# Designs tried in a protein design run: peptides against a protein of PDB entry 4GXB. Part 177

Target 1, 277 residues: chain A of PDB entry 4GXB
Amino acid sequence: VPTEEVSLEVLLSNGQKVLVNVLTSDQTEDVLEAVAAKLDLPDDLIGYFSLFLVREKEDGAFSFVRKLQEFELPYVSVTSLRSQEYKIVLRKSYWDSAYDDDVMENRVGLNLLYAQTVSDIERGWILVTKEQHRQLKSLQEKVSKKEFLRLAQTLRHYGYLRFDACVADFPEKDCPVVVSAGNSELSLQLRLPGQQLREGSFRVTRMRCWRVTSSVPLPSGSTSSPGRGRGEVRLELAFEYLMSKDRLQWVTITSPQAIMMSICLQSMVDELMVKKS

## One batch from the design tools (peptide; made by RFdiffusion4, then SolubleMPNN)

Design b2_p26_1_s3 (from b2_p26_1, 11 letters changed)
Fold by OpenDDE base, seed 2:
Formats: sequence, structure tokens, C-alpha cells
Structure b2_p26_1_s3 (fold): chain B 277 residues (1-277), chain A 26 residues (1-26)
Amino acid sequence: as target 1 above (277 residues)
Amino acid sequence: SIAKPLSKEEFEQMIKEFLELERKTL
């Protein structure tokens, strides 16, 4: 792609559009800096955020594809997909809510966290009771952003990324699950027919290893799930987990978001390593 | 023991391979 000045749209979690003028050759960090500048986000807070490639669903929900890597050219990355459903989203990129304290001290940072949190609640990524929802709405009406965030920080799956419904081989083969990543874990939620909601928590500290694999299913005639076109790449995230003392078990998640899940795992582990240093 | 995360290089390679795969499937 020739180097040209372009207007690039970056979305906040709430769908707010941020237009930045960048070069097509600008790398992820350059674009991130441009977005930060446009928002008046201080330079020292830029590192708390990242750019993500997402697919916008019909309902406006975001399916996270990947965190844009340092070597990527965001304009090229999004444009090359040749679909308007793909967007670039700015989101916080840390997991420990303690880092919210640093970000919240700045007005712009506070606003970003607030907008993201509101969106995450609205999308059902953060789990709330009826009473909690009422309290949150009251705080939102009062525009008490700090208090809103403080309450939100106590909620289940605060700071998690929720993935699209997918399939895992846990607890049983071909089990439909909703995976969420956060708090140094993968949460696998499932509701089997006639059963209550169950959650499997897989802490990254108990993962021995993980891998992502890709395969092209052979056109087997019978398993035409109607929505998977012929030749769709199957991505799997597999991790070896310490289920109990001296008992390792592989868990495999089949998801188009397997790469994004692996990015989350890597990011969570990296953050834990930084905290231990 | 915390799983040894992929090295930066290994991780980047994984992403590159994915991107290549994505490009081939579009």
C-alpha cells in the first residue's frame, strides 16, 4: 500500500468514533499515539490502552479478533479485510483493576474507563444482579464516574473480555460454552439442557502450557452446520491444566477467537510476571 | 508453575501465521 495520509476511524468501547489522521504506513503505536492525542490522553497513560481489531456484529456488539500487534499497520490491517464490519477499537489492555487507580486520576482516562465499563455492563460482559444494576444506573444518572467504577470493580467479571459462544471439550465433548478472559483466568460458562449455569474457572497459574492450532476441515458431507461455509478454518486453543494435584488434563476450545484468547492468556501471564518482578 | 508464555518471537510468529491464514481465506 502506498504511503498516504488517511483518516482512520477508531472506536471506543461504547461505539464513539475517534477520527485520526495517520499515514497508511503508521504502525500500531503511531496510531495509538494519534488516538491518544486526539482524546487528550496523557502520554504516560497510553501504555494502559491498546488497539484491537474487532468484528462488529449486527447488534453492534464487538467480537474481538486480535490485539493489533506492534508490527501491524492498523489502516492496512482493517482495510485489507475488505469488510465494513471490521473496526479498530481502543480498550484498556491491563487486567488488574489496581491499575484503574492510575488511569482514573486523569479526566480522560476516567472517561475512557467509564465508557468501557458502561459498555461492558450493557453487553453483559460484566455480570450484575438486579440490585447492582439499579445502583449502577443511579450512579450513571448522577454522572458519578468514580463511584460507578468503584462499584463496577467489585462486580463479577469486571475487566473480563467475553468471547462469542463456542465449543469446548470440557466438561464434555462438544460442549457449548461462553468463554471469558480476565483476572488471570479463562472462565468457561455453560448451560446444558435442563441444567443450571455452570462455570469452569481455569487460572493461568495452573496452566502448564497452551497452543493454538488451525485446521481446514475436509469437506465431510454430513456435518454441514448451516453457517460454516465450505473450507472454514477451524481454530482451537488447547491448554494443559492442572486439575488436581499431579493431574494434568488438556482442555480444548474450538473458536474463531482462539487467537484472541491466546493473546489474552499471554497478556495475563505477562502482567503477572511484571507484578512478581 | 506458571505456564511459560510463548516468547515474544514465538508469539509474533503465531500471529503472523494466523494473519497469513486469514489472508488466504479471504
Scores: peptide ipSAE 0.339, ipTM 0.840, DockQ to the pose 0.603; fails the geometry check
Fold by OpenDDE base, seed 3:
Structure b2_p26_1_s3 (fold): chain B 277 residues (1-277), chain A 26 residues (1-26)
Amino acid sequence: as target 1 above (277 residues)
Amino acid sequence: SIAKPLSKEEFEQMIKEFLELERKTL
C-alpha cells in the first residue's frame, strides 16, 4: 500500500470521535501516539491504553474483535474489512485497578477512565445494584469523576471486558454463557431457564495451557443452526484448567471472539508476571 | 506458577496466522 496521509477516526468508549492525521504506513504505536497527542494525554500514560478493533452493533454496543497488534497498520486493518461497522476504539489495557491511581492523577487520564467506566456501566459490563446505581447517578450528576471511579472500583466486574453471548462445554455441553475477562480470570455466567444466575470463575493462574482453534463446519444436513452460513469458520478457545489437586479438565468456549479472549488471557498473564518481578 | 503457554513471539505468530485465515475466508 502506498504511503499516504489519511484521516483516521478513533472512538472513545463513549463513542466520542477522535480524528487523527496519520500515514497509512503508521503502525499501532504510531497511531496510539497520535491519538494521545490529540487528547493531550501525557507520554508516560500512553502505555496504559491500547487500540482495539471492534464491531459496532445496531444498538451501538461494541463487540471487541482484537487488540491491534504492534505490527498492524490500524488504518489498513480497519479499512480492509470494507464495513462501516468496524471501528477503532481507545480503551485502557491494564487489569489491576491499582493502576487507575496513576492514570487518574492526570486530567485527561481521569476523563478517559471516567468515560470508559460510565460506558461499561451503561452497557451492563459492570454489574450494579439498584442502590449502587442511584449512588453512581448522583455522582455523575455532580460530575465528581474521582468519587465516581472510586465507587465503581468496588463494583462487580469493574475492569472486565464482557463478550457477546456464546457457547461453552461447561458446566454442560452446549451451555449458553456470557464470558467476561478481568481480574486475572475468565468469568462464565450461565442462566438456565428457571434457574438463578450461575458463575464459573477460571483464574489464569490455574490454567496450564490454552489454545485457539478454527474449524469449518461440514455442511451436515439437518442441524445447521439457522444463522451460520455455509463455510463460516468456528473459533474455539480451549484451556486446560486445574479444577482440583491433580485434576485437569479442558474447558472449551465456542465464540467468534475466541481470538480476543486469548488476547485477554495473554495480557492478564503478562501483567501478573510484571507484578511478580 | 503462572503458566505462560506461549511466548510473545509465538502469540504474535498465532495472531498472524489467524489474520491470514480471516483474509482467505472473507
Scores: peptide ipSAE 0.330, ipTM 0.834, DockQ to the pose 0.526
Fold by OpenDDE base, seed 5:
Structure b2_p26_1_s3 (fold): chain B 277 residues (1-277), chain A 26 residues (1-26)
Amino acid sequence: as target 1 above (277 residues)
Amino acid sequence: SIAKPLSKEEFEQMIKEFLELERKTL
């Protein structure tokens, strides 16, 4: 692709558009810096955020495809998909809420975290009770962003990424689940017919290993799942988990977002390693 | 023992392979 100056749209979590002038040849970090400059985010806070490739759903929700890697060219990565549904989103890229303290000290950082958190609550990524929702709305009306975030930090699945509904082989084969990644875990939520909502927590510290695999489903007969065209690649994330003392078991998640899940696992492990050093 | 994370290079390679696969299937 010839090097040209282009206008690139980057979205915040709430859908706010940030337009930046970049080169088509600019790598992820270059684009991130341009976005930071446009927002007046200090250089020392840039590392707390990343650019993500997402697919915007009809309801305006974002399905995370991947974190844009350092070697990628964001303009090329998004435009090569030839679909307007794909967007680049700026989001915080750390897991420990303790790092919020660093980001919140800056007005721009505070605003970014606030906007993200509001969006995550609205999308149901952060789980809230009715009373908590009332409290959050009150704080939002008062425009008390710091207090809003402090309350939000106490909420279930604060800082988690929620994935689209998918399938796992745990606790049984072909179980429909909603996976969320955060707080050094994968949370698998399932509701079987006639049963209460169940949550399985899989801590990364108890994962021996994980892998992403791709397979082309054999044209088996009748189950035309609407939307999986003939030849769609099936992605699976499998991890070997320490269920009990000296008992390892493989858990497999079948999801188009298996790569993104893997990125989250890697990122969570990396962050834990930094904290232990 | 916590799973040893992939090296940066190994991780990047995995992503590259995925991207190649994606381009072939889309």
Scores: peptide ipSAE 0.330, ipTM 0.835, DockQ to the pose 0.593
Fold by OpenDDE base, seed 1:
Structure b2_p26_1_s3 (fold): chain B 277 residues (1-277), chain A 26 residues (1-26)
Amino acid sequence: as target 1 above (277 residues)
Amino acid sequence: SIAKPLSKEEFEQMIKEFLELERKTL
């Protein structure tokens, strides 16, 4: 593609649009820097954020596809999909809430974290009780962003990324689950018929390995699931987990977001390694 | 033993393969 100047739209977590002028040949970091400049985010805080490719669902929710990699050209990555459903989103890209302290020292950083957190609560990614919701609303009305974030940091699944409903083979075969990644774990929430909501926690520190596989389902004649076109690729994330002393078990998640889940796992492990150094 | 994360190169290769697959299916 010839190098041309183009206008690229990048969304914040709350759907706010940031328009940047970039070159079609600009890599992910170049675009990220352009977005930071447009927002007046200081250079030393750029590393706390990343660009993500997402699919906007009909209800306006974002389904995360992948974190844009360093070698990617964001303009090309989003436009090559030839669908207006795909968007580029700016989001924080660290897991430990301790890093919020660094970001919150800056007005722009504070605003970004606040907007993201409000959005995550509204989307149900962060789990809140009725009382907590009341407290958060009160702080939001007062526009006390720092206090809002301090309270939010104590909430269940703060800092987690929630995925679309999918299927796992744990605890039973073909079990419907909602997966969330955060706090160095994969959380699998499941509700079996007639049962209470259950949560399985899989800590990355107890994972021996993981892999993503792709398969093309053979056209089995009968179950034409109407919406999956003939030839949709099935993606699976499998990880080997230390369930108990000397007992390893494979857990497999079937999801179109298997790649994004893998990115989260890698990112969480990388962050843990940095903390140990 | 903590799972050895994929090397940066292995991870990038996985993403590239996914991108190729996505391109073929869209």
Scores: peptide ipSAE 0.335, ipTM 0.837, DockQ to the pose 0.600

Design b2_p26_1_s4 (from b2_p26_1, 10 letters changed)
Fold by OpenDDE base, seed 2:
Structure b2_p26_1_s4 (fold): chain B 277 residues (1-277), chain A 26 residues (1-26)
Amino acid sequence: as target 1 above (277 residues)
Amino acid sequence: SIAKPLSKEEFAELVRRWLELERETL
């Protein structure tokens, strides 16, 4: 792609558009810096955020494709997909809520966290009770952003990324699950017919290893679900988990977002390593 | 024991390879 100046749209979690003038050849960090500058986010807070490639669904929900890597050219990455459904989103990129304290000391940082959190609640990524929802609404009406965040930080799946419904071999083969990543874990939520919601919590600290694999489904004569074309690449994230003392078990998640899940795992592990260091 | 995390560079390379594979299959 020839190097030229372009206007690039970057979305906040709430769908707010941030337009930045960048070069087509600008790498992820360059674009991130441009976005930060546009938002008046201080330089020392830039590292708490990342750019994500997402697919916007018809209902306005975001499906995370990947965190844009340092070597990527965001303009090229999004435009090469030749679909307006793909967007670049700015989001916080740390997992430990303790880092919120650093970010929320700044007005812009506070606003970003607030907007993201509101959106995450609205999307159902953060789980709230009726009473909690009432309290959150009250705080939102009062525009008490700090108090809102403090309450939100206590909520289930605060700071998690929720993935699209997919399939796992846990607890049984071919189980439909909703995977969420956060708090140094993968949460696999399953609701079987007639049963209560079940959650499997897989802490990254108990994962011996993980891998992503791709396979081309063999033309199985069985009526595969009408929506997936016969030639669609199947991605899987598999991790070996310490279920109990000296008992390792492989868990496999089949999802188009397997790569993104892997990115999350790596990111969570990296953050833990930094904290131990 | 937690698997040794990939370095930033190693992980980036892994992602790059995956992206290439995706492009080849699309």
Scores: peptide ipSAE 0.213, ipTM 0.783, DockQ to the pose 0.543; fails the geometry check
Fold by OpenDDE base, seed 3:
Structure b2_p26_1_s4 (fold): chain B 277 residues (1-277), chain A 26 residues (1-26)
Amino acid sequence: as target 1 above (277 residues)
Amino acid sequence: SIAKPLSKEEFAELVRRWLELERETL
């Protein structure tokens, strides 16, 4: 592809548009640096953020496709999909909320975290009680961003990425679940008819291994899950989990976001390794 | 111990291969 100067749109979590001029040949880090420069984010804070490829749903929600890899060309990655639904989003890329302290010391960093957190709450990715919601709203009205974040940091699933509803074989086969990744775990939330919300927590430290697999469902007459066309590739994330002492069990999640889930797992592991180092 | 099955480079290569496979199937 010939190298050309192009305008690239990058979104913040709240939908704010950041326009940057880049080369078609610019890799992910180059584009990230351009976005940082446009936002006046200091160089030493760039590493706390990443670019994500997302699909914007009709309701405005973002479905994460993947974190853009170092070798990718963001302009090519998004435009090659030939759909306006696909966007590039800037988001924080660390899991430990302790790193918020580094980021929020800068005005731009603070604003980015605030915007992301507000959006995550609005989207229901961060779970809030009625009272917490009232408190958050009050702080938002006062535009007290630091206090807002401090309160938000105490909330359930703060800093988690929430995936689209999918299927897992835990606790039973073919269970509809909502998977969230954060705090060095995968959270599998299940609500069965007439039952309370159940959550399974799978800590990455207890995962022996994981893998992503693809399969083409054979057209067997009855099991076409509604909405998957004949011949759609089924992606699965499977991980071997230490359930108890000397008891390993495989858990399999069937999701088109299996790759993104694996990216999250790797990212969480990497962060933990850095912290131990 | 945290299972680190792949290095960052190895993981990136895995993702690259997946992307290539997706392109071939479309």
Scores: peptide ipSAE 0.167, ipTM 0.758, DockQ to the pose 0.511
Fold by OpenDDE base, seed 1:
Structure b2_p26_1_s4 (fold): chain B 277 residues (1-277), chain A 26 residues (1-26)
Amino acid sequence: as target 1 above (277 residues)
Amino acid sequence: SIAKPLSKEEFAELVRRWLELERETL
């Protein structure tokens, strides 16, 4: 692609559009810096955020495809897909809520965290009780962003990324689950027929290893789902988990977001390593 | 023992390979 100046749209979590002028050859960090400059985000806070490639669903919800890697050219990455449903989103890229304190010291950082948190609550990624919802709404009406975030930090799945509904082989084969990543874990929410909602927590510190695999389904005659054309790649994330003392078990998640899940796992492990150093 | 995390570079390479595979299958 020839090097040209282009206008690139980057979305915030709340759907606010940030237009930046960049080169088609600009890498992820260059684009991130341009977005930060446009928002007047200080340079020392840039590292707390990342650019994500997402697919916007019909209902306006975001499905995360991947965190844009350092070697990527964001303009090329999004335009090469030849679909307007793909967007670039700015989001915080750390897991420990303690880092919120650093970001909240700046007005722009505070606004970004607030917008993201409001959006995550509205999307149901952060779980709230009726009473908590009332308290949050009261704080929103008062426009008390810091107090809102302090309350939000105590909520279930604060700081988590929620994935699209998928399938796991735990606790049973072909079990429908909703996976969320955060707080150094994968949370698998499942509802079996006639049963209450259950949550399985898989801490990364108890994962021996993980892998992503791809397979092409053999044309089995009963392709029940009409929408997956013959030859659609099936992605799986498998991890070996320490269930109990000296008992390792493989858990496999079948999801088109398996790569993004692996990115989250790696990111959580990396952050834990930084804290131990 | 917990799996050793990949370096940032190693992980990026892994993602790159996956992206290439996806392009070949699309």
Scores: peptide ipSAE 0.227, ipTM 0.792, DockQ to the pose 0.530
Fold by OpenDDE base, seed 4:
Structure b2_p26_1_s4 (fold): chain B 277 residues (1-277), chain A 26 residues (1-26)
Amino acid sequence: as target 1 above (277 residues)
Amino acid sequence: SIAKPLSKEEFAELVRRWLELERETL
């Protein structure tokens, strides 16, 4: 792609548009810096955020494709897909809520976290009771962003990334699940017919290893899920998990977002390593 | 022990390869 100056749109979690002028050849960090500059985010806070490639659904929800890698050219990455559904989103990229304290000290950082958190609640990524929702709304009406965030930090799945519904072989084969990543775990939520919502928690510290695999489904006649076109690559994330003492079991998640899940796992592990250091 | 199957660089390379594979299959 020839090097040209272009206008690139980057979205915040709430859909706010940030337009930046960048070169087509600018790498992820360059674009991130441009976005930060546009937002007046201090340089020392840039590292708390990342750019993500997402697919915007019809309902406005974001399906995360991947964190843009350092070597990527964001403009090329998003435009090469030739679909307006794909967007670049700025989001916080750490897992430990303790880092919120650093970000919240700055007005811009505070606003970013607030906007993201509001959006995550609205999207149901953060789980709230009716009473909690009332409290949050009250704080939102008062524009008490810090208090809002403090309350939000106590909520279930705060800081988690929720994936699209997919399939896992746990607890049994072909179980429909909703996977969320956060707090150094993968949460697999399952609702079986007539049963209460069940959650399987898989802590990364108990994962021995993980891998992503791709396969081309052979046109075998049976359960073509209607929405997957003939020839779509099936992605799977498999991890070997310590279920109990000396009992390792493979868990496999079949999802188009397997790569993103893997990125999350790696990111969580990396953050844990930094903390131990 | 926490699984660290790949370094950052190795992971990036993996992602790159996956992206290439996806392009070839799309």
Scores: peptide ipSAE 0.173, ipTM 0.760, DockQ to the pose 0.550

Design b2_p26_2_s1 (from b2_p26_2, 14 letters changed)
Fold by OpenDDE base, seed 1:
Structure b2_p26_2_s1 (fold): chain B 277 residues (1-277), chain A 26 residues (1-26)
Amino acid sequence: as target 1 above (277 residues)
Amino acid sequence: SRLERELRELEERKAENEEKWKELFS
């Protein structure tokens, strides 16, 4: 692709559009810096955010496809897909809520976290009780962003990334689940027939290994992931988990977002390693 | 599909059943 100046649209979690002028040859970090400059985000806070490739659903929700890598050219990555449903989104890229304190010290950082958190609550990524929801709405009306975030930090699945509904082979074959990644775990929410909603917690520290596989399903055989047509590639995330002492078990999640899940796993592991260093 | 319906039901009850959740490993 010839090097040209182009206007690139980057979305915030709430759908706010940020237009930046970049070169087609600009790499991910270059584009991220351009977005930061446009938002007046200080340079020392840029590292707390990343650019993600997402697919915008009909209802406006974002399905995260993957994190843009350092060597990528965001303009090329998004335009090469030849579909307007694909977007680039700016989101915080750390898991430990303690890092919020660093970001919240800056007005722009605070606004970004606030907008993201509001969106995550509205999208159901952060789980709230009726009373908590009332308290949050009250704080929104007062535009008390810091207090809003402090309350939000205590909520279930704060800081998690929620994936589209998918299927797992745990606790039983072809079990419908909602997977969320955060707090160094994969959370699998499910409801078996006649049972209440349950949550399985798979801590990354108890995962011996994980892998993503790609296959073409045979017409006669396997449960198709929601929204997939005939002949579409089936992605699976499989991880070997220490269920109990000396008992390893493979768990397989079938999802179009298997790649994104694996990226989250690696990211969580990396963050833990940084904390230990 | 049946699967899609089950997943929708799961999503709709998340907020209501938050206090009723059980850990799979508990």
Scores: peptide ipSAE 0.039, ipTM 0.533, DockQ to the pose 0.024
Fold by OpenDDE base, seed 2:
Structure b2_p26_2_s1 (fold): chain B 277 residues (1-277), chain A 26 residues (1-26)
Amino acid sequence: as target 1 above (277 residues)
Amino acid sequence: SRLERELRELEERKAENEEKWKELFS
């Protein structure tokens, strides 16, 4: 691709559009800096955010595909897909809510976290009770962003990424689940017939290893997801988990977002390592 | 149900060992 100046659209979590003028040859960090400059986000806060490739669903929700890598050219990465469904999204890229304190000290950082959190609640990524929802709405009406975030930080799945419904082999084969990543865990939520929502928590600290595999399903395969055709690529995330003392068990998640899940796992592990050192 | 039992058992095992992991990774 020839080097030229182009206009690139980057979305916030709430769908707000940020247009930046960049070079087609600008790498991920260059584009991120351009977005930060456009938003007037201080340089020392840029590291708390990342650019993600997402697929925008019909309802406006974002299905996260992957984090853009350092060597990538965001303009090329998104345009080469030749689909208007794919977007670049700016989102915070840390997991520990303690880092919110650093970001919230700045007006722009506060606004970004607020917008993201509002969106996550509206999309059901953050789980709220009726009373909590009422309190949040009240704070939103008052435009009390700091208080809103403080309340939100206490809510279930605050700071999590929620993935599209998929299939896991736990607790049973071909079990429909909703996976969320956050707080150094993968949360697998499922609803059994006539039962309330149940959640399995898989802490990354108890994962011995994980892998992503790509395959083409065989005809008449028994493990095909409803949304996949015979010729479609199937992605799986498998991790070996310490279920109990000296008992390791493999858990496999079949999802088009398996790559993104693995990125989240690595990111959570990396953050924990930083905290330990 | 079987599924519910498996999930509960997982949570119980997690809780049992949570403090041990906190010492290592907190």
Scores: peptide ipSAE 0.033, ipTM 0.432, DockQ to the pose 0.032
Fold by OpenDDE base, seed 3:
Structure b2_p26_2_s1 (fold): chain B 277 residues (1-277), chain A 26 residues (1-26)
Amino acid sequence: as target 1 above (277 residues)
Amino acid sequence: SRLERELRELEERKAENEEKWKELFS
């Protein structure tokens, strides 16, 4: 692609549009810096955020596709898909809520976290009780962003990325699940017939390995992921998990977001390594 | 503050609730 100056739209979690003038040849970090400059986010806080490729659903919700890579060209990446459904989104890219303290010290950082958190609550990514919801709404009405975030930090699945409903082979084959990534784990939420909501917590520290595979089911094949037609690409995330002492078991998640899940896993592992160093 | 106390209580409840969730792999 020839180097040209273009206007690129980057969305915040709440759908706010940030227009930046960049070169088609600008890499992810260049675009991120441009977005930061547009928002007046300090340079020392840029590293707490990343750009993500998402698909905007009809209801306005974002389905995260992947994190934009360091040497990737965001303009090319999003435009090459030739669909207006695909967007670039700015989101925080750390998992430990302790890092919120660093970001919240800055007005712009605070606003970004606030907007993201509000969106996550509205989208049901953060799980809230009725009473908690009331408290959050009260704080939102008062525009008390710091207090709002402090309360939100205590809520279940705060800081998690929630994926679209998908299928896992655990605890049973073809089990519908909702996967969320956060707090150094994959949370698999499911409700079996006649049972209460249950959660499988798979800590990354107990994952021996993981992999993403892609396959194209044969037209005559009987195995298909829910919502996918025959012949469509099927993505799977499989990880080998230490269930108990000396007991390893493979768990496979079938999801179009398998790549994003793997990115989250790696990101969580990386953060843990940083914390240990 | 009142809010701080409430938040501490929430944190404690959160910790307690985490143990109550039934894990599928147990």
Scores: peptide ipSAE 0.109, ipTM 0.686, DockQ to the pose 0.018
Fold by OpenDDE base, seed 5:
Structure b2_p26_2_s1 (fold): chain B 277 residues (1-277), chain A 26 residues (1-26)
Amino acid sequence: as target 1 above (277 residues)
Amino acid sequence: SRLERELRELEERKAENEEKWKELFS
């Protein structure tokens, strides 16, 4: 792609469009800085956010594909897919809610966290009771952003990234699950036939290793993945987990978002390492 | 699956409210 000035659209969590003029040769950090400047976000807060490649679903929800890498060219990355459903989204890129305090001190940072949190609640990424929902709505009406965030920080799955429904081999083969990443864990929510909704927690500190594999399934009369056509690439995330003392077990998740899941795992591990140093 | 259906229904209901907040920064 020749080096040219282009108008690039970057979305916030709520779908608001931020248009920035960048070069096609600008790397991820350059584009991020342009977005920050457009939003009037201070330079010292840029590091708390990242750009993500997402697929916009019919209902406007975002399916996260991956985080844009440092030396990647966002314009090329999104346009090369040749589909309007792919977007670039700005989102916070840390897991520990303690870092919210740094971001919330700035008006723009506060607004970004607020918008993201509202969106996460509305999309069901953050789980709320009826009473909590009422309280949150009241705070929204008052536009009390700080109080809203303080309440939200206490809610289940605050700061988690929720993935599209997929399949795992745990606790049984071909089990439909909803995976969420956050708080240094993968949360697997599932409902087996005749059973109530349950959640399995897989802490990253108990993962010996993980890997992502891609394969093209052989022609088969049955596919366990809804909506997956014949010959489509199948992505899997497999991790070896310490289930109990001296008992390692492999867990495999089949999902088009396996890459994003692995990115989340690595990101959570990296953040833990930083906190320990 | 049953779970997937329930989740889709939830997403559909919540998507209706998404448009209300797109102008948060306006």
Scores: peptide ipSAE 0.043, ipTM 0.437, DockQ to the pose 0.018

